# Peptides against a protein of PDB entry 3JWR, part 164

Target 1, 323 residues: chain A of PDB entry 3JWR
Amino acid sequence: TRELQSLAAAVVPSAQTLKITDFSFSDFELSDLETALCTIRMFTDLNLVQNFQMKHEVLCRWILSVKKNYRKNVAYHNWRHAFNTAQCMFAALKAGKIQNKLTDLEILALLIAALSHDLDHRGVNNSYIQRSEHPLAQLYCHSIMEHHHFDQCLMILNSPGNQILSGLSIEEYKTTLKIIKQAILATDLALYIKRRGEFFELIRKNQFNLEDPHQKELFLAMLMTACDLSAITKPWPIQQRIAELVATEFFDQGDRERKELNIEPTDLMNREKKNKIPSMQVGFIDAICLQLYEALTHVSEDCFPLLDGCRKNRQKWQALAEQ
Target 2, 298 residues: chain A of PDB entry 3JWR as posed
Amino acid sequence: TRELQSLAAAVVPSAQTLKITDFSFSDFELSDLETALCTIRMFTDLNLVQNFQMKHEVLCRWILSVKKNYRKNVAYHNWRHAFNTAQCMFAALKAGKIQNKLTDLEILALLIAALSHDLDHRGVNNSYIQRSEHPLAQLYCHSIMEHHHFDQCLMILNSPGNQILSGLSIEEYKTTLKIIKQAILATDLALYIKRRGEFFELIRKNQFNLEDPHQKELFLAMLMTACDLSAITKPWPIQQRIAELVATEFWEQGDQVGFIDFVCTQLYEALTHVSEDCFPLLDGCRKNRQKWQALAEQ

## One batch from the design tools (peptide; made by RFdiffusion4, then SolubleMPNN)

Design b2_p12_5_s2 (from b2_p12_5, 7 letters changed)
Fold by OpenDDE base, seed 5:
Structure b2_p12_5_s2 (fold): chain B 323 residues (1-323), chain A 12 residues (1-12)
Amino acid sequence: as target 1 above (323 residues)
Amino acid sequence: SELDALLASIFP
């Protein structure tokens, strides 16, 4: 395609030029081509292209395939969300110095997972999928959409000309797919809520050890969630705009819940309760975000900008809630 | 909870 030709022929700017190592990064001003270029740079600077012998054209095709399999009519859970999740992962690995704590296969898996974790998202949550008796709800009992996202990820990875993992040994391939699956499934916040207590307790007791395979898996799950939620850490103007996209998608679901399911939506998804957004954001930060970024900062102090951003945005939301 | 709904909305 013309898009592939353009991407494959383009000079990929440095990570410094693209600012993709910054926790304050915003994609708002970037074209789709520029987001793809950023993604290439992430793979390159993490040494994934060299270490796993990725062909440039194959990587380009894969990126475009991933992007194409996000829906354009979904306000928040689209390519830009996946891209921002991957960028936060890249920043956490580089600027946050987490790269030094992980294997190349783990890094490869996390980056693929971050880009793929919401593939074919429909702009509705698992609860809606379940309540609407969608065919996906018949295939999977829990983490319905995350299983679907992984299935889409696997489909793309196995598609002709998209096989970015073809340079891996059989064992490396199996390991990578296992980690990708675990990482994508970990983005189900219901699983996060169930598992986070173990992680926080290990940190609190100073017993956290990445050499333990179980704790490594737990950390990768927490890191995925931290990147997936990283919009809450962004500079206030960016955070506020992303919050509007999230609210739009939630209100769209609420409207569908009224129309299709004949139910009253929760406050979060109720367009008529827009005035509660600031207080709900404070509640979200307190209940979900703060402890996660505190714990992540204990693993790597260089991740502090995420925690600091979250704290600053809490103050901003609280100020709005008091108006 | 409203939080669970929020979380469920951010994540499918």
Scores: peptide ipSAE 0.056, ipTM 0.793, DockQ to the pose 0.282; fails the geometry check
Fold by OpenDDE base, seed 1:
Structure b2_p12_5_s2 (fold): chain B 323 residues (1-323), chain A 12 residues (1-12)
Amino acid sequence: as target 1 above (323 residues)
Amino acid sequence: SELDALLASIFP
């Protein structure tokens, strides 16, 4: 395609030029082509292209395939969300120095997972999928959408001309896919809530050890969540804009819940209760975000900008809630 | 909690 030709022939700017190592990064000003260029740079600077012998054209095609399999009519859970999740992962690995704590396969898996974690998202949550009796709800009991996202990820990875993992040994391939699956499934906040206590206790007791395979898996799950939620850490103007996108998608779901399911939506998804957004954001930060970024900063102090951003945005949301 | 339900709703 013309798009593939343009991407494959383009000079990829440095990570510094693209600012993709910055925790304060915003994609708002970027074209779709520029987001793809950023993605190539992430793979290159993490040494994934070299270490796993990726062909440039195959990587370009894969990126475009991933982008294409996000829906354009979804306000938040689209390519830009996946791209921002991956960018935060990249920043955490580089600027946050987490790269030095992980294997190349883990890094490869995390980056693929971050880009793929919401593939074919429909703009509705697992609860809606269950209540609507969607066909996917018949296939999976828990983490319905996350299983679907992984299935889409696997489909793309196995598609002709998209096989970025073809340079891996059989064992490396199996390991990578296992980690990708675990990472994508970990983005289900229900699983985060279930598992985070173990992680926080390990940190609190100073017993956290990445050499333990179970603790490694737990850490990768927490890191995925930290990147997936990273909008809450962004500079206030960026955070506010993203919160509007999230609210739009939730209100769209609420409207569908009324129309299709004949139910009253929760406050979060109720368009008539938009004035509660600031207080709900404060609640979200306190219940979900703060402890996670505190724990992550304990693992790597260079991740502090995420925690600092989260704290600053809590103050901003609190101020709005008081008006 | 209502917050857990809210959070479960934010991230499908």
Scores: peptide ipSAE 0.058, ipTM 0.796, DockQ to the pose 0.315
Fold by OpenDDE base, seed 2:
Structure b2_p12_5_s2 (fold): chain B 323 residues (1-323), chain A 12 residues (1-12)
Amino acid sequence: as target 1 above (323 residues)
Amino acid sequence: SELDALLASIFP
């Protein structure tokens, strides 16, 4: 395709030029091509291209395939969300210095997972899928969408010309896929809520040890969630805009819940409750986000900008809630 | 609570 040719032939700017090491990064000004270039730079600067002998054209095709398998008619859970998740992962690995704590396979898996974690998202949550009796709800009982996302990820990875993992040994390939699956599934916030207590307690007790395989898996899950939610950490103007996208998608679901399921949506999904967004954002930050970024910062102090951003946005939302 | 409503929307 012309798009592939353009991408493959393009000079990939440095991470510094692209600002992809910045926790304050915004994709708003970037074209789709530029987001793909950023993604190439992430793979390159994490030494994934070299270490796993990725062909440039194959990587380019894979990136474009991933992008293509996000829906354009979904307000928030689209390619830009996945891209921003991956960028946060990259920033956490580089600027946050988490790269030194992980294996190359773990880094590879996390980056692929971040880009893939919401593939073919339909703009509705697992609850909606279950209640609507969607065919996917018959295939999976829990984490329905996350299983679907992984299936889509696997499909792309196995598609002709998209096999970015072809340079891996059989054992490396198996390990990578296992970690990808675990990481994508970990983006189900229900699983986060279930598991986060163990992580926080390990941190609190100063017993956290990445050399323990179970704790490593737990950390990777928490890191994925931290990147997935990283919009909450962005500078206020960016945060506000992203919050509007989230609200739009949630309200669209709420509208469908009314029309298709004949139910009154929750406040979060209710277009008529727009005035509650600030207070709900405060609640979300307090209930889900703050402790996670605090814990992450304890693992690596260089991740503090995420925590700081989250705290600053809490203040901004609180101020709006008081109006 | 509002938090309960939020959580109910996020979690199955």
Scores: peptide ipSAE 0.046, ipTM 0.778, DockQ to the pose 0.663
Fold by OpenDDE base, seed 3:
Structure b2_p12_5_s2 (fold): chain B 323 residues (1-323), chain A 12 residues (1-12)
Amino acid sequence: as target 1 above (323 residues)
Amino acid sequence: SELDALLASIFP
């Protein structure tokens, strides 16, 4: 395609030029082509292209295929969300110095998972899928959409000309897919809520050890969530804009719940309760975000900008809630 | 909590 030709022939700017190592990064001013260039730079600077013998054209095609399989009519859970999740992962690995704590296969899996974790998202949550008796709800009992996202990820990875993992051994391939699956499934906040207590307790007791395979898996799950939620850490103007996208998508679901299911939506998804957004954001930060970024900062102090951003945004949302 | 359900909605 013309798009592939343009991407494959383009000079890829440095990570410094693209500012993709910054936790304060914003994609708002970037074209789709520039987001793809950023993605190539992430793979290159993490040594994934060299270490796993990726062909440049295949990587370009894969990136464009992933982007294509996000829906444009979804306000928040689209390519830009996946791209920002991957950028936060890259920043956490580089600026946050987590790269030195992980294997190359884990890094490969996390980056693929971050880009793929919401593939073919429909702008509705698992509860809606279940209540609407969608065909996907017949295939999976829990984490319905996350299973679907992984299936889409696997489909793309196995598509002709998209096989970025063709340079891996059979064992490396199996390991990578296992980690990708676990990482995508970990983005179900229900699973995060279930597992986070174990992680926080290990940190609190100073018993956290990445050499333990179970604790490594737990950490990768927490890191995925931290990157997935990273919008809450962004500078306030960016946070506000992203919060509007999230609210738009939630209100769209609420409207569908009324129309299709004849139910009153929860406050979060109720367009009539827009004035509750600031207080709900404070609640979200307190219940979900703060402890996670505190724990992550304990693992690597260089991740502090994520925690600091979260705290600053809490203050801003609290001030709005008091008006 | 309702908030947990809300948060779970952000991450399908």
Scores: peptide ipSAE 0.065, ipTM 0.803, DockQ to the pose 0.288; fails the geometry check

Design b2_p12_5_s3 (from b2_p12_5, 5 letters changed)
Fold by OpenDDE base, seed 4:
Parts: sequence; C-alpha cells; structure tokens
Structure b2_p12_5_s3 (fold): chain B 323 residues (1-323), chain A 12 residues (1-12)
Amino acid sequence: as target 1 above (323 residues)
Amino acid sequence: SDLEALLSSIFP
C-alpha cells in the first residue's frame, strides 16, 4: 500500500527527537505516520529489531496492521490509547530503567502486548458485552474482551507479511506468545484487583524477587496495568483531555445501556452525572492507581514521574471536586 | 457510593 511504502521509506527520528522516553509524552500533535515512526523507534531502541532479526518492511506492515485493527469510531480505546500505552512501556523500560530487569523476550512481548492489548475494542466494557449477549460472551466467560484482543494480536502476528516473530526459535516463540497473552489478560482491571495484593505485600515485606518466575509474571502484569492506566499520570492538560475521551466513551456506553438494555447506567457512565467526574477521578486514583505507582517506584525509583504525575492529578481533581 | 458505582462500571 501507499501507506506502507511511505512508512518503510521514511527516516525514523531519534527517540530524543520524538520525546518517546518522556513520561510526560503526548501524542496529540502527532500524525498517524508519526505514531508509526515512534513505534519503529521503540522496537529499534529496545534492540528488538536487531536481536530478533526483524525485517524493516515486515515491522512496518505489522505496525500498520495493528493500527488498522483499532476502530476509529471509539473515543478512547483506539490506536492512540494503544500507542500511548506502548510509549509508557518504552519510557518505563528506558527512563524507568526496567529494561535491565527483564529479558529481551519479556521486553518484546510487553511491547507487542502494549500495542495490541485493546485490538478491535468496541468502546464497551466486558459487563456490557456479557449483558448484551454478544457472541464473544459465549466464547469467553471471563476477561472477554482481553481474550478477543489477544486473538486479534495472534491473527495479525500470523498474517502474511506481518510475521515479526519469524526470527525466533520455536521455544522463544512459545515463550513470547505466553507472555503476550498474560500481559494482555492482565489489562483486565478485575484481574489487577485480584492480584495486586500479592504484589503490594511482596514489596511491603521487601521480599520481591524478579528471579522468581511467579513474581516475574506478577510484575509484568502490574507493569502492563501501570502503562495502560498511565493517562492518569500525564501533565494536567493532557490528563484533562484524555479524561474527556474516557468520559465520552463511558457516556456512550451508558446511553446504549439505557437504550438497548433498558438499565440505568452507573454514575461513571451516566451523562447526567458529569458533575461527579472529579470526585470519581479521585476515587479511581485512590482505589486503583496510587498504590500501583508507589509499588512500581519501589521496584524502580526512576519510575517516580508516574507516581508524581498521579499525585499531582489527584490534587487537581480533588480541587475540582470541592468546587 | 460513588466509589462503588465507579468500581462497578470499570470492572467486568
């Protein structure tokens, strides 16, 4: 395609030029082509292209295929969300110095997972999918959308000309896919809530050990969630803009819940309760986000900007909630 | 509570 030709022929700017190592990164000013260039740079600077012998054209095609399989009519859970999740992963690996704690296969899997974790997202949560009796709800009982996202990821990875993992051995391939699956499934917040207590307790007791395979898996899950939720850590102007996108998508679901399911939506998805957004954001930060970024910062102090951003945004939301 | 409503909306 013309898009592939343009991407494959383009000079890829440095990570410094693209600012993709910054936790404060924003994609708002970037074109789709520039987001693809950023993605190439992430793979290159993580040594994934070299270590796994990725062909440039194949990587370009894969990136474009991933981007193509996000819906444009979804307010938040689109390519830009996936891209920002991957950028946060890249920043956490580089600036946060987590790269040195992980294997190349784990890094490869995490980056693929971050980009792929919401593939074909429909702008509705698992509860809606289940309640609407969608065909996906018949296929999967738990983490319905996350299983679907992984299936889409696998489909793309196996598509002709998109096989960025062709340089891996059979064992490396199996390991990578296992980690990708676990990472994508970890973005189900229900699983995060279920598992986070173990992670926090290990950190609190100073017993956390990345050499333990179970603890490694747990950490990768927490890291995925931290990147997936990283919008909450962004500078306030960026945070506000993203919160508007999230609210738009949630209100769209709430409107559909009223119309299609004949139910009153929860406050988070109720357009009539827009004035509750600030207090709900404070609640979200306190219930879900703060402890995660605190724990991540304990694993790597260089991830502090995520925690600091989260704390600053909590203050901003609290101030709005008091008005 | 608002928190309960939030959690019920976010989680599957």
Scores: peptide ipSAE 0.043, ipTM 0.773, DockQ to the pose 0.622; fails the geometry check
Fold by OpenDDE base, seed 1:
Structure b2_p12_5_s3 (fold): chain B 323 residues (1-323), chain A 12 residues (1-12)
Amino acid sequence: as target 1 above (323 residues)
Amino acid sequence: SDLEALLSSIFP
């Protein structure tokens, strides 16, 4: 395609030029082509292209395939969300110095997972999918959409001309797919809530050890969630704009819940209760975000900008909630 | 709870 030719022939700017190492990064000013160039730079600077012998054209095709399999009519859970999740992962690995704590296979898996974790997202949550009796709800009992996202990820990875993992041994391939699956499934906040207590307790007791395979898996899950939620850490103007996208998608679901399911939506998904957004954001930060970024900062102090951003945005949302 | 509602909304 013309898009593939343009991408494959383009000079890829440095990570410094693209600012993709910054925790304060914004994609708002970037074209779709520029987001793809950023993605190539992430793979290159993490040494994934070299270490796993990726062909440039195959990587370009894979990136474009991933982007194509996000829906354009979804306000938040689209390519830009996946791209921002991957960028936060890249920043955490580089600027946050987490790269030095992980294997190349783990890094490869996390980057693929971050880009793929919401593939074919429909702008509705697992509860809606279940209540609407969607065919996917018959296939999976829990983490319905996350299973679907992984299935889409696997489909793309196995598609002709998209096989970025073809340079791996059989054992490396199996390991990578296992980690990708675990990482994508970990983006279900229900699983985060279930598992986070173990992680926080290990940190609190100073018993956290990445050499333990179980603790490694737990850490990768927490890191995925930290990147997935990283919009809450962004500079206030960016955070506010992303919150509007999230609200738009939630209100769209609420409108569908009224129309299609004949139910009253929750406050979060109720367009008529938009004035509650600031207080709900404070609640979200306190209940979900703060402890995660605190714990992550204990694993690597260089991740502090995520925690600092989250704290600053809590103050901003609290100020709006008091108005 | 508002938290459960929030969690249900952020997650697809």
Scores: peptide ipSAE 0.050, ipTM 0.784, DockQ to the pose 0.384; fails the geometry check
Fold by OpenDDE base, seed 3:
Structure b2_p12_5_s3 (fold): chain B 323 residues (1-323), chain A 12 residues (1-12)
Amino acid sequence: as target 1 above (323 residues)
Amino acid sequence: SDLEALLSSIFP
């Protein structure tokens, strides 16, 4: 395609030029081509291209295939969300110095997972999928969409000309797929809520050890969530704009719940309750976000900008909630 | 709750 030719022939700017190491990064001014160039730079600067012998054209095709399999009619859970999740992962690995704590296979898996974690997202949550009796709800009992996202990820990885993992041994390939699956499934907040207590307790007791395979898996799950939620850490103007995209998608679901399911949506999904957004954001930050970024900062102090951003946005949302 | 809805929407 012309898009593939353009991407494959383009000079890839440095991470410094692209500012993809910054936790304050915004994609708002970037074209789709520039987001793909940023993605190539992430793979290159993490040594994934060299270490796993990726062909440039195959990587380019894979990136474009991943982008293509996000829906354009979904307000928030689209390619830009996946790209921003991956950028936060890259920043956490580089600026946050988490790269030194992980294996190359773990880094490879996390980056693929971040880009792939919401593939073919439909703009509705697992509860809607269950209540609508969607065919996917017959395949999976829990984490329905996350299983679907992984299936889409696997489909792309196995598609002709998209096999970025062809340079791996059989054992490396199996390990990578296992980690990708675990990382994508970890983006189900229900699983985060279930597992976070163990992580926080290990941190509080100073018993956290990344050399323990179980604790490593737990950390990778928490890191995925931290990157997935990273919009809450962004500078206030960026946070506000992203919050509007999230609200739009939620209200679209609420409208569908009324029309298709004949139910009154929750306040979060209810367009008529737009005035509650600030207080709901404060509640979300307190219940979900703060403890996670505190714990992550304990693992690596260089991740503090995520925690600081979250705290600053809490203050801004609280001020709006008081009006 | 509103939190559950938020969580379910950000993380399907």
Scores: peptide ipSAE 0.052, ipTM 0.788, DockQ to the pose 0.278; fails the geometry check
Fold by OpenDDE base, seed 2:
Structure b2_p12_5_s3 (fold): chain B 323 residues (1-323), chain A 12 residues (1-12)
Amino acid sequence: as target 1 above (323 residues)
Amino acid sequence: SDLEALLSSIFP
């Protein structure tokens, strides 16, 4: 395709030029091509291209395939969300210095997972999928969409010309896929809520050890969630805009719940309760986000900008909630 | 509460 040719032939700017090491990064001004270039830079600067002998054209095709398998008619859970998740992962690995704590296979898996974690997202949550009796709800009982996302990820990875993992040994390949699956599944916030207590307790007790395989897996899950939710950490103007996208998608679901399921939506998904957004954002930050970024910062102090951003946005949302 | 509404939408 022309798009592939253009991408494959393009000079990939440095991470510094692209600002992809910054936790404050915004994709708003970037074209789709530029987001793909950023993604190439992430793979390159993490030494994944070299270490796993990725062909440039194959990587380019894979990136474009991943991008293509996000829906354009979904307000938030689209390619830009996945891209921003991956960028946060990259920033956490580089600027946050988490790269030094992980294996190359773990880094590879996390980056692929971040880009893939919401593939073919339909703009509705697992509850809606279940209540609508969607065919996917018959295949999976829990984490319905996350299983689907992984299936889509696997499909793309195995598609002709998209096999970015072809340079791996069989054992490396199996390990990578296992980690990808675990990482994508970990983006189910229900699983986060279930598991986060163990992570926080390990941190609190100063017993956290990445050399323990179970704790490593737990950390990777928490890191994925931290990147997935990283919009909450962005500078206020960026945060506000992303919050509007989230609200739009949630309101669209709420409208469908009314129309298709004859259900009154929750406040979060009720467009008539737009005035509740600031207070709900404060609640979300307090209940879900702050402790995670605090814990992450304890693992690596260089991740503090995520925590600081989250705290600043909490203050901004609180101020709006008081008006 | 708003938090309960939020949690109900995020969690099954």
Scores: peptide ipSAE 0.041, ipTM 0.768, DockQ to the pose 0.569

